# Peptides against a protein of PDB entry 7BDX, part 106

Target 1, 212 residues: chain A of PDB entry 7BDX
Amino acid sequence: EMGAAACTLLWGVSSSEEVVKAILGGDKALKFFSITGQTMESFVKSLDGDVQELDSDESQFVFALAGIVTNVAAIACGREFLVNSSRVLLDTILQLLGDLKPGQCTKLKVLMLMSLYNVSINLKGLKYISESPGFIPLLWWLLSDPDAEVCLHVLRLVQSVVLEPEVFSKSASEFRSSLPLQRILAMSKSRNPRLQTAAQELLEDLRTLEHN

## One batch from the design tools (peptide; made by RFdiffusion4, then SolubleMPNN)

Design b2_p14_7_s4 (from b2_p14_7, 7 letters changed)
Fold by OpenDDE base, seed 1:
Structure b2_p14_7_s4 (fold): chain B 212 residues (1-212), chain C 212 residues (1-212), chain A 14 residues (1-14)
Amino acid sequence: as target 1 above (212 residues)
Amino acid sequence: as target 1 above (212 residues)
Amino acid sequence: MSAGEIREERLLSL
């Protein structure tokens, strides 16, 4: 309980850029983010048996950790820190997103995707995550999720790849050959307005790239 | 491990007044400080058996909690919050300071005393803690500690009582009858310059009160 | 606001 409460407070205050800078300026940052990856991985591995109630202290703790990572990745120096000094955490997030089944751990999956999206704002971060083994198959695996919010954050991450010529050119052949176009077209007709908009924008961006 | 790391980061960033305001402005603050008291109490109760290594993750976690309480009490709105909404935590800190033997858990004892000193800056806080049952006996119990830093922070807390006429007048008879004057005089000759100064100042303040 | 600032996501709580 106490760990979840402390981590939840740390998550809340980490929405401030100055707090993120303070976290990263401390000598404990490296250790914290190293253990964060291990903790998130341990939590996901524990799910293969019991339907852990999403409202457990352990779940709340892991959600707060994922929220902190997202807030760190929301600022330039935080992205630089993650990409330079906490790559294992990024690798862990990518792994966990692959290990989770469609519909499994939706809230955690959303938070992890938000963190990756924030990392993708940095060209170095975008290069790092997009060059990860199985990244494109992972995006399509995640896009099969029944949850509209998961799919939204996947589409936003896909858009970050598509809008960066240097990154997209490296994977363009695999991307075009495996693109779940019918799934994205279905999302462009979603009743969820955010998902609908994200799918429409991505389809427009893809059309622009086919004509260039 | 992860809980200690998260709480240590929260402690570090709580040195900022704006972070303390953010902690207290959240709906989780009451729950956090309630569980904080319970966690600190559980830790102290666990010490009666094994010499828990001061460097354990559990010890570090509890030290970080005590550090957070100190930083919250360092600002006016934090003192108001503690005195109005987290009195159980203050009662727990007073209890734990009484339950600990001389020389036991020095670092924790110092942090708890620092938090009480910060609370004592607020007249309402000073009234609350000084009117706690056994407060004066507790001060003398703590002043028997062999640790100079414990004794220093006790003397500072005693000074807060002595310098407030409204508080001191209520306990003046008990204070005068039980004052360990020889112990304070010995501290005024300490090789620790901070302890020496604090003891000298307190003796001067006491002399001023005897002449008025 | 830079394009990066517009794309940044900060979370208070979910």
Scores: peptide ipSAE 0.036, ipTM 0.826, DockQ to the pose 0.082
Fold by OpenDDE base, seed 4:
Structure b2_p14_7_s4 (fold): chain B 212 residues (1-212), chain C 212 residues (1-212), chain A 14 residues (1-14)
Amino acid sequence: as target 1 above (212 residues)
Amino acid sequence: as target 1 above (212 residues)
Amino acid sequence: MSAGEIREERLLSL
């Protein structure tokens, strides 16, 4: 209980840029983010054996950790920190997104995808994530999720790749050959307006890339 | 480990007034400080049975909690919050200071005393703490500690009482009858310059009160 | 091509 409460407060205050700078300015940031990755991994591994109550202290703790990572990635110095000093955490997040089944830990997937999206705002971050082993297959695996919010955040991450020519050119052949076009087209007809818009924009961006 | 790391970061960033305001502005502050008191109490109770390593994750976690309380009490709205909404935590801190033996958990005693001192900056806070059952005997119990830093923070808290006529008048008879004058005089000869100064100032303040 | 402003996201809660 107490750990989850403390971590949840840390998450809440980390929405401030100054708080993120204070977190990163300390000598404890590296250790914190190292243990964060390990804790998130341990949680995901525990799901195979026990029906983790979605509202458990452990779940809330892991959500708060993922939220903190997202808020750190939401600022320029935080992205630099993650990409330079916490690559193992990014690798762990990518792995966990692959390890989770469609419909499993939806809230956690959303938070992890938001963190990766924020990292992708920076060219160095986007390069790092997109060059990760199995990244393109991972995007399609995640896009198979029944949850509209998961799919939305996947589409946003895909759009970050598509909108960066230097990154997209490296994966363009694999991307084009494996693109779940019918799935994205189905999302462009979604009743979820955010998902619908994101899918439409991505389809337009892809068409623009085919004409160039 | 992770809980201690998160709580330690929360402690570090809580040195900012804006972070304290953010902690208190959320709906989670009450729960956090309620669990804080319970966690600190559980830790102190566990010391009777097990040699808690002073550098354990549990110890560091409790130190961070006490540090957060201190930082909250360091700002006006934080003092108001503690005295109005977290009185149980203040009562717990007072109790734990009585439950700990001289020389036991010195770091925690210092942090708890610092939190009470910060609360005492506010007249309402000072009234609340000083009207707590056994407060005067507690001060003398704590002043028997062999640790100079514990004694320093006790003297500072005693000085807060002595310098507030409205508070001191209510306890003046008990205070004068039980004052460990020889102990304070011994501290005024300490090689620790901060302890020496605090003891000298308190002796001067007491002399001033005898002449009025 | 409107460069879709990649917006930084901060989260207070889920």
Scores: peptide ipSAE 0.035, ipTM 0.825, DockQ to the pose 0.069
Fold by OpenDDE base, seed 5:
Parts: sequence; C-alpha cells; structure tokens
Structure b2_p14_7_s4 (fold): chain B 212 residues (1-212), chain C 212 residues (1-212), chain A 14 residues (1-14)
Amino acid sequence: as target 1 above (212 residues)
Amino acid sequence: as target 1 above (212 residues)
Amino acid sequence: MSAGEIREERLLSL
C-alpha cells in the first residue's frame, strides 16, 4: 500500500521537467532506476497466466514506475541519462516487452512503449534500442497484440526507425523481408482513428522509401 | 527496497514548494497522509527494545515519510492542509513522540519534532497541537532525551508556545508548575552551541513573562 | 487511484 502511494505521487510530480531534473541531480537516481528494472522484471515473472488484477497494489506500483521512466524519457536530459547510465533498464524494458503475451499487461506495455518512443527521440537512444538483439522481431511480436493502444505505440516506434536513415539503412533488408504488411494494412482500416492515422502515415513513409 | 527508494526520491523533490503544491493539488494527498500515519505507527509498534538498525530499508522508508511531512509543513498551504485535512497524522506524530523512549529513534524524533515546529508557525496549527491531550507532559518527556538535537527541537517547540500569548495563557499555570527548569538551565551550559543558544533564549523569554 | 500524468514528446518530422 504505502510504496504504491508514494510511487504514484512521485509519478504525478514527475510530469514536471524540474522534478525530473531534481531526480537526476540526486545521488540516488542510478540506484532507483536499477531497482526499477528489477522490480518490473520480478512483477512480470510473477504473473501467472493471462489474468492480471489491474487494481492490485503491485500493479499500481509497477505502473507508477513505468510512468516515471516515461516522464524521465520525455525530457532531453532524461533520455541522455537513460542511454548513458541506465542501459540495463532499457534492456529490461525490451526484454519484458518480449516476455509479455499478446493482450497481457496492456497498460504496462503502453507505458513501456511510450518510454522507448521517448528514448527514440534522441538519435543515440534510437540507435541503442534499434541495435538491440531481436529488436525487429520484437516490433512484429508487439504488433500482433489485440489492443489498439499497444499497436498504436508500436507503429509510432516503427515510424521512428523508418524516418531515421542512419538507423533504417542498417536494418532495411531485415525490415522489408519481415514487414507484416497485411497487419499494417488492416490497421489502416481500423475504426480507431488514432491507429488508422498512424498506420496510414507509416504506409505512406514506406511507399516513399521504396521509390527512393 | 523499491518503496524506500521511491519515497526517498519523493522526499528529495518535496523540498520544492511547487512539488508540495503538486502533491496537495492531487486527489491522492489525503490517502497518502493517512497511510503515512499508519505506516509510521506500525513501524514504531514493531520496534523491539532500544536497538534500531538505522540503515534498514524500513527505517529509510519511515525517515523519508517523516521528511515529506516536514517539507509539507514548511509551506503555508501545507500547514493549512495538515491542520484542516490530516489532523489524524498530527495526532499520530504526537502519540509516537510519547511512545518512543529517550534515545530511541532519535532521527525520526527530530523529523517529527521539525514537522510539529513547522505546523506551529501557523497559529491554527499551534493551537491544535498545544490543545492536544498531554501536550505539556509530552514536551518534558521529550526534553529528557539524551540527544542534543532532540532537545534542541523540543526547546524550539516550547518557545513557539511561550511566544504566543493566546496559547500560553491557556496553559500558563500547568506550564509553570511542571517546567523542568533545572534541565533547561543545564542545557544553557551545553557544549552544543545550538542547544546552548536555544536554552538561553527560552530562559530569557520565560524571565520576561514573569515580569509582565 | 488516478494515473499519474504522462508526458510525451513527439518526433518532429524532419
């Protein structure tokens, strides 16, 4: 109970850039993000089957941790900190996204995907995550999720790769050979307007890259 | 581990007035401070004897909670919130200060006394704490502590009562009849310069009140 | 409990 309440308040105030700077300026930031990764990993490993009580104190705690990471990654100095000093946390997030089944821990997946997207705003961050082992297969695994919000945030991360020539050129062959085009085309017909738009934009970007 | 780390970061950032306002502006503040009181009470009740491992995760967690309360009470809107909406927490702090033995949980006592001192900056706060059952005996109990920092913060709280005529007039008879004058006189001879000064100032204030 | 605020930046399409 108390840990979840404290962490949730920390998440709420971390929406401020100055609070993120204060977190990072302290001597405790490295330890905090190390334990964050371990806590998230322990939570995912403790998930028995597909049913999660979303309202459990443990779930609330892990959501708050993922929310804090997302808010840190939303700021330039936070991205630089994560990519330089907390790579193990990024590797943990990538691993956890692979370990979770389609439809499992949807809200946590969304927060983790948002954190990776925010990290990908920085070229160094994008290079780091995209060069991670199994990154492209992971994108397609995540895109098989039945949840529209998960798929939306995956498409946004895919677009971050496609729009960066330095990153896309390294993996273009693998990307093109494994692209779940039928799935993306189906998403461009979604009744969810955000998902529809994201899929359509990505298809337009891909068409432009085929003609260049 | 993780709860203590999150709470410690929240403590660190709560030194900012804007962060305290953000904590109080949320819908979670009431619940957080309610659970804070319960957590502190549970910790004190779990203390077996006089030996405390100060470096335990539980101790660090409770120190961070007490630190947050102190930082909230340091701000006018935080004092108003505590006195209006979280009186149970103030009552808990007063009770815990009575339950702890001399020399027990010294660092926690200091933080709790600092929080009460900060609350006492507001006349409404001072009235509330000073009108609490057994408040004057509690001050003398706390002044028996062997720790100079505990005694310093007790003397500061006593001075807050003495300097407020509306409060002091209500309890002047009890205060004068129970005043541990020999103890305060001994503190005015302390080798600790902060304790010496605080005891000397209080003795001067008391002498002035006897002549009026 | 209300979710904490989530801040997210957008990739500026260069």
Scores: peptide ipSAE 0.032, ipTM 0.816, DockQ to the pose 0.067; fails the geometry check
Fold by OpenDDE base, seed 2:
Structure b2_p14_7_s4 (fold): chain B 212 residues (1-212), chain C 212 residues (1-212), chain A 14 residues (1-14)
Amino acid sequence: as target 1 above (212 residues)
Amino acid sequence: as target 1 above (212 residues)
Amino acid sequence: MSAGEIREERLLSL
């Protein structure tokens, strides 16, 4: 209880840029993000078929941790810190997104995807995550999720790759050969307006890249 | 580990007034400070003769909690919040200061005394804590501590009572009858310059009150 | 500010 409460408050205040700077300016940041990755990994490993209660202290704690990472990645100096000094955490997030089954821990997936999206705002961050082993297959695995919010954030991350020529050129062959076009087309017909729009925009961006 | 790390970061950023306002402006503040009191009480009860390792995760966690309370009490709106909406926490701090033996958990005592001192900056806070049952005996119990830093913060809290006529007048008879004058005189001869000064100032303030 | 910087997402709570 108390750990989750403290972490939840830290998450809330980490929405401030000045708070993120204060967290990162301290001598404790490196250790904190190292333990964060380990804690998230331990939580996902503990799920062994039983969906832990979504409202449990442990799940709330891990959600708050993922929220903190997202808020750190939302700041330029935070992105720099993560990409330069906490790569193991980014690798952990990518791994955990692969380890979770479709429909499993949807809220955590959304938070992790939002953190990766925020990292992808920076070219150095986008290069790092997109060059991770199995990154393209991971995107397609995640796009198989029945949850519209998971799929939305996957599409946004795919769009960040597609919109950056320096990144897309390296993976263009793999991307084109494995693109789940039928799945994206199905999402462009979604009743969820956000998912529909994101899928339509991505399809337009992909068409533009085929003509260039 | 992770809970203590998160709480320690929250403590660090709570040194900012804007962060304290953000913590208190949320719907989670009441619950957080309620659980804080319970957690601190549980920790003190667990000490049953074995000084838990001063560097343990649990002790660090409780120190961070006490630090957060101190930083909240350092802000005017934080003092108002504690005195109006979290009185149980203040009662818990007063109780725990009584439950701890001389020399036991010195760092925690210092943090708790600092929080009470910060509360005492506000007349409403000073009235509340000074009207707590056994408050004057508690001050003398704490002044028996062998730790100079504990004694220093006790003397400062006593001075806050003595310097406020509206508060001191209510307890003046009990205070004068039970005042550990020999102990305060011994502290005025301390090799610790901060303790020496605080004891001398208090003795001067007390002399001024006897002549008025 | 790159077009990407405008897309920053901060989460108070989910």
Scores: peptide ipSAE 0.034, ipTM 0.824, DockQ to the pose 0.078

Design b2_p14_8_s1 (from b2_p14_8, 7 letters changed)
Fold by OpenDDE base, seed 3:
Structure b2_p14_8_s1 (fold): chain B 212 residues (1-212), chain C 212 residues (1-212), chain A 14 residues (1-14)
Amino acid sequence: as target 1 above (212 residues)
Amino acid sequence: as target 1 above (212 residues)
Amino acid sequence: STANDNSSLLLRQP
């Protein structure tokens, strides 16, 4: 209970850039981010046995941790910190996104995908995550999710890859050979306007890349 | 571990007035402060059985909670919040200060006494804590502590009572009858300059009150 | 490469 409350408050205040700078300027930030991934991993591993209520204190605690990572990644110095000093956390987030089944822990998936998208704003971050083993298969696995919000954040991350020539060129063959085009085309017809727009924009960017 | 790290970060950033305002402006603050006292109480109760290492994750967690309360109480809106909406926490802090033996959990005592001193800056807060049952006996119990820093923060809280005529007049008879004058006189001769000064100032204020 | 600062930073409030 108390840990979830403290983390939730820390998450709320981490929406401020000055608070992110204060967190990262302190001597405790490295410890915090070094064990955040382990806590998230322990939670995901616990889901196979106990139906933890999604509203449990443990779930709220882990959601707050993922929210803090997302808010840190929203700031330039936070992205630099994550990519330079917290790579193990990024690896853990990628692993956990793979370990979760379609429809499982949707809220956590969304927060983790938002953190990865924010990291992808940094070219060094985008390189790091895109060079992760199995990254492209992971994107397609996540895009199979029935949840429109999961799919939206996957499409945004795919767009970050597609819009970066230096990253896209390295994976272009694998990307083209495995692209779930029919799934993206179906999303471009979604009743969810945010998902529809993201899928349409991605399809336009892909068409532009085929003509170059 | 993770809870202690999150609370420690929240403690660090709570040194900012804007962060305190953000914490208190949110919908989660009431929950946080309503359970903080219970967590601190559980820790103090656990000390009778298990020699928890003072450097344990649990100790660090509770110290961070007490630090957050202290930093919130340092701000005018934070004092107002504590005195209006978190009185149970103030009662718990007073209780825990009584439950701890001389020399026991010195760091936690100091943090709790600092929070009460900060609350005493608000006249409504000073009234609330001074009207607590057994408050004057508690001050003398705490002033028997062998730790100079505990005694320093007790003397500061005693000074807040002595310097407020509306509060002091209600307890003046009990205060005068139970005052550990020899202990305060001994502190005025302390090698600790901060304790020495605080004891001298209090003795001067007490002399002034006897002549009025 | 102009890091287009206009990428809608996904701030998530609790």
Scores: peptide ipSAE 0.068, ipTM 0.836, DockQ to the pose 0.032
Fold by OpenDDE base, seed 4:
Structure b2_p14_8_s1 (fold): chain B 212 residues (1-212), chain C 212 residues (1-212), chain A 14 residues (1-14)
Amino acid sequence: as target 1 above (212 residues)
Amino acid sequence: as target 1 above (212 residues)
Amino acid sequence: STANDNSSLLLRQP
């Protein structure tokens, strides 16, 4: 209980840039983000056996951790910190996104995807995550999720790759050969307006890249 | 581990007024401070049996909680919140200070005393804590501690009472009759300059009140 | 090339 409450408050206040700077300016940031990755991994590994109630203290704690990572990644110095000093955490997030089944832990997936998207705003961050082993297959695995919000954040991350020529060029062949075009086309017809728009924009961006 | 790390970061950032406002501006503050009191109480109750290592994760977690309370009490809106909405936490802190033996959990005692002192900066806070059952005996119990820092913070809290005529008048007879004058005189000769000064100032304030 | 204002996602408490 108390740990989840404290971590949830830390998440809430981490929406401030000054709080992110304060978190990172201390000597404890490295340890915190190291243990964060380990804790998230332990949680995901525990899910294969027990139906963890979505509203458990443990779930709330892990959601708060993922939220903190997202908020840290929203700030320029936070992105720099994550990409320079907490790469293991990024690797862990990528791994956990791969380990989770479609429809499993949707809230956590969304938070993790939001963190990766925020990291991707920086070219160095985008390079790092896109060069991760199995990144392209991971995107398609995640895009198979029935959750519209998961798919939305995947599409946003895919768009970040597509819009960055230096990154896209490295994976363009694999990307084109494995692209779940029918899935994206289906999403462009979604009743969810955010998902619909994101899928349409991505399809337009892809068409533009085919003509260049 | 992770809970202590998260709570320690929350403590660190709570040194900012804006962070305190953010903590208190959410709907989670009441629950957080309620559980804080319970957690601190549970920790102190566990000490009677097991030699809790001062550097345990649990100890660090509780120290961080006490630190957060102190930092919240350092801010005007935080004092108002504690005195209006978290009186049970203040009562718990007073109780725990009474339950702890001399020399036991010195770090926690210091943090709790600092929180009470910060609350005492507000007249409403000072009234509330000084009107608590057994407050005068509690001050003397705490002043018997061998730790100079514990004694320093007790003297500061005693000074807050003595310097507030409206508060002091209510307890003046009990205060004068039970005053550990010899102990305070001994502290005025301490090699610790902060303790020495605080004891000297209190003795001067007391002499002034005897002449008025 | 319009710099896509990739609006950084700040998560408020759920």
Scores: peptide ipSAE 0.038, ipTM 0.834, DockQ to the pose 0.042
Fold by OpenDDE base, seed 5:
Structure b2_p14_8_s1 (fold): chain B 212 residues (1-212), chain C 212 residues (1-212), chain A 14 residues (1-14)
Amino acid sequence: as target 1 above (212 residues)
Amino acid sequence: as target 1 above (212 residues)
Amino acid sequence: STANDNSSLLLRQP
């Protein structure tokens, strides 16, 4: 209980750039983000055995950790720190997104995808995550999720790849050969207006790249 | 481990007034400070049985909690919050300071005494803690500690009582009848310059009150 | 070209 409460407060205050700078300016930041990855991994591994209640203290604790990572990645110096000094955490997030089944831990998936999207604002971050082994298959795996919010954040991450010529050109062949076009077209007809818009914009960006 | 790391970061960032305001501006603040008191109490109760290593994750977690309370009490709105909305936490700190033996958990005692000293800057806070049952005996119990830093913070808290006529007048008879004058005189001859100064200043303040 | 202001995704406390 107390750990989840403390982490939740730390998540709330991490909405400030000055707080993110204070977290990163300390000698404890590296250890914190290392243990964050390990804690998230341990939690996801525990889910294979126990139907963990969505509202457990453990779930709230891990959600707060993922929220902190997202808020750190929202800040320029935070992105630089994650990409330079916490690559293991990024690798862990990518791995955990692959390990989770469709419909499993939706809130955690959303937070992890939001963190990766924030990292993708940094060209070095986008390069790092997009060059990760199995990244393109992972995008399509995650896009199979029944949750509209998971799918929305996947489409945003796909768009970040498509909009960067230096990143997209390296994987354009693999990307085009594996593109779940029917799934994206179905999302462009969704009743969810945010998902509909994101899918439509991505389809327009992809058409523009085929004509060039 | 992760809980201690998160709490330690929250302690570090709580050195900012804006972070203290952000902690208190949330609906989770009351629950956090309630569980803080319970966690500190549970830790102190566990010490009667186990020679807890001074560097355990549990110790570090409780030190971070006490540090957060100290930093909250350092801010005007934080003092107001503690005195108005978290009296149970103040009562818990007073109780735990009484339960701990001389030389036991020195770092925790120092942090708790620092929090009470910060609360004593608020006249309402000083009234509340000084009117607590057994407060004067507690001061003398704590002043028996072999640790110079514990004794220093006790002397500061005693000085806060002595310097407030409205507070001191209510307990002046009990205070004078139980005053460990020989102990304070011994501290005024300490090799610790901070302890020496604090004891000397308090003796001067007490002499001034005997002549008025 | 309207720079798609890929607004940083700050999360408020749930």
Scores: peptide ipSAE 0.042, ipTM 0.834, DockQ to the pose 0.042
Fold by OpenDDE base, seed 2:
Parts: C-alpha cells; sequence; structure tokens
Structure b2_p14_8_s1 (fold): chain B 212 residues (1-212), chain C 212 residues (1-212), chain A 14 residues (1-14)
C-alpha cells in the first residue's frame, strides 16, 4: 500500500520537467531505474501463475514505475539519461513486452510502449531500441495484441522507425519481408479513430518509402 | 528496496515548493499522509523487539516519509493542509515522539521534530500541537534526549510556543511549573554552537516573559 | 527530416 501510494505521487509529480530534472540531478537516479527494471521484471514473472488482480498494490506500484519512466522519457534530458545510463531498463522493457501475452497486462504494455515511443524521439534512443535483438519481430508480436491502445502505441513506434531513414535503412529488408500489412490495413479501418489515423499515416509513410 | 528508493526520490523532489503543491493538488494526498502515519507508527512499534539496523530499507523508507512531511510542512500550503486535513498524522508524530526512548531512532526524531517545528510556523498548527494532550510533558521528555540535534529541535519548538503569546498564555502555568531550567541552562553551555545559541535565545525569551 | 514534433511526446498522469 504505502509503496504504491508513494510511487503514485512520484508518478504524478514526474509530469513536470523540473521534477524530472530534480530526479536525474540526484545521486539516486541510477539505482532507482535499475531497481525499477528489476521490479517490473519480477512483477511480469509473477503473472505466469497467479491472476494478479489489476487493482493489487503491486500492479499499481508497477504501473506507477512505468508511468515515471514514461514521464522521464518525455523530457529531453530524461531520454538522454535513459539511453546513456539506463540501457538495462530499456532492455528490460523490450524483454517484458515480448514476455507478456496478447491481452496480458494491457495497461502496463501501454505505459511501456509510451516510454519506448518517448525514447524513440531521441535519435540515439531510436537507434538503441531498433538495434535491439528481435525488435522487428517484437513489433509484429505486439501488433497481434487485441487491445486497440497497445496496437496504437506499436503503430506509433513503427512510424518512428519508418520516419527515420538512418534507422529504417538498417532494418528495411527485414521490415518489408515480415510486415503484417493485412493487420495494419485492418487497423486503418478500425472504429478507434486514433488507431485508424495512426494506421493510415503509417500506410502512407510505407507507400512513400516504396516509391523512393 | 524499491519502495525506499521511490520514497527517497519523492523526498528529494519534495524540497521544491512546486512539487509540494503538485502533491497536495492531487486526489491521493490524503491517502498518502494517512498511510504515512500508519507506516511510521508500525515502524516505531516494530522497534521494541528487533534492533532494526538504521540502514534497513524500512528505516530508509520511514526516514524518507518523515522527510516528505517535513518538506510539506516547510511550505505554507503544506502547513495548512497538514493542520486542516492530516491532523491524525500530526497526532501520530506527537505520539511516536513520546513512544521513542531517549537516544532511540534519533534521525527519525529529528525529522519528526523538524516537521512539527515547520507546522508550528503556522499559528493554527502551533495551536493544534500545543493543545495536544501531554504536549508540555512531551517537550520535557524529549529534552531528556542525549542527542544534541534532538534537543536543538525541541528547543526550537519550545521557542515557537514561547514566542506566541496566545499559545503560551494557555500553557504558561504548566510550562513554568515543569520547566527543566537546569537542563536548558546546561544546553546554553553546550559545545554544539547551534544548541548553545538556541538555549541562550530561549533563556532570554523566558526572562523577558518573567518581567512582563 | 521532420524532427518528431515535441507535441508528439506522451505524458502520462496517474
Amino acid sequence: as target 1 above (212 residues)
Amino acid sequence: as target 1 above (212 residues)
Amino acid sequence: STANDNSSLLLRQP
């Protein structure tokens, strides 16, 4: 209970750039983000046996941690910190996104995907995550999720890769050969307007890349 | 571990007025401070059996909680919040200061006393804590502490009472009849310059009140 | 190269 409450407060205040700078300016930031990854990993590993109630203190705590990572990644110095000093956390997030089954822990997946998307705004971050082993298969695995919000954030992350020629060129062959085009086309017809728009934009970006 | 790390970060960032305002502007503040009191109380109750290593995650967590309360109380809106909406936490802090033996958990005592001192800067806060049952005996109990920092913060809290005529007049008879004058006089000769100064100032304030 | 507009950044509040 208390840990979840404290983390929820820290998450709430981490929406401020000045708070993110204060977190990162401290000597405890490295340790915090290291243990954050470990805690998230432990939580995901615990899900294989017990249907953890999404409302558990543990779930709320881990959601708050993922929220903090997202908010840190929303700030330029936070992205730089994550990409330079917390790569293991990014590796953990990528791993956990692969370990979670479709429809499993949707809220956590959304937060993790939001964090990776924010990291992808930094070219160094985008390079780092896109060069991660199995990154392209992971994106397609995540696009198999039945949840529209998960799929939306995957499409945004895919778009971030597609919009960066230096990154996309390295994976373009694998990307083109494995692209779940029918799934993306289905999403472009979604009743979810955000998902529909994101899928349409990505399809336009992909068409533009075929003509160049 | 993770809870202590998160609370330590929250403590660090709570040194900002804007962060305190953000904490208090949220819907979770009441719950957080309620559980803070319960957690601190549970910690102090756990001390009666096991010599908790001061470096335990639990100790660090509780120190961070007390630090957050102190930093919240350092801000005007935070004092107002504590006095209006978190009185049970103030009652808990007063209780725990009474439950702890001389020399026991000095760091926690210092943080709790700093929080009460900060609360005492608000006249409504000073009224509230000074009207607490056993407040005057508690001050003298705390002045029996062998630790100079504990005694310093007790003297500052006593001075806050003495400097406020509306508050002091209500307790003046009990205060004068129970005042450990010899102990305060001994502190005015302390090698600790801050303790020495605080004891001298309090003795001057007390002399001024005898002549009026 | 349209720099990803900072407007695309995702802040999440609890």
Scores: peptide ipSAE 0.063, ipTM 0.837, DockQ to the pose 0.044

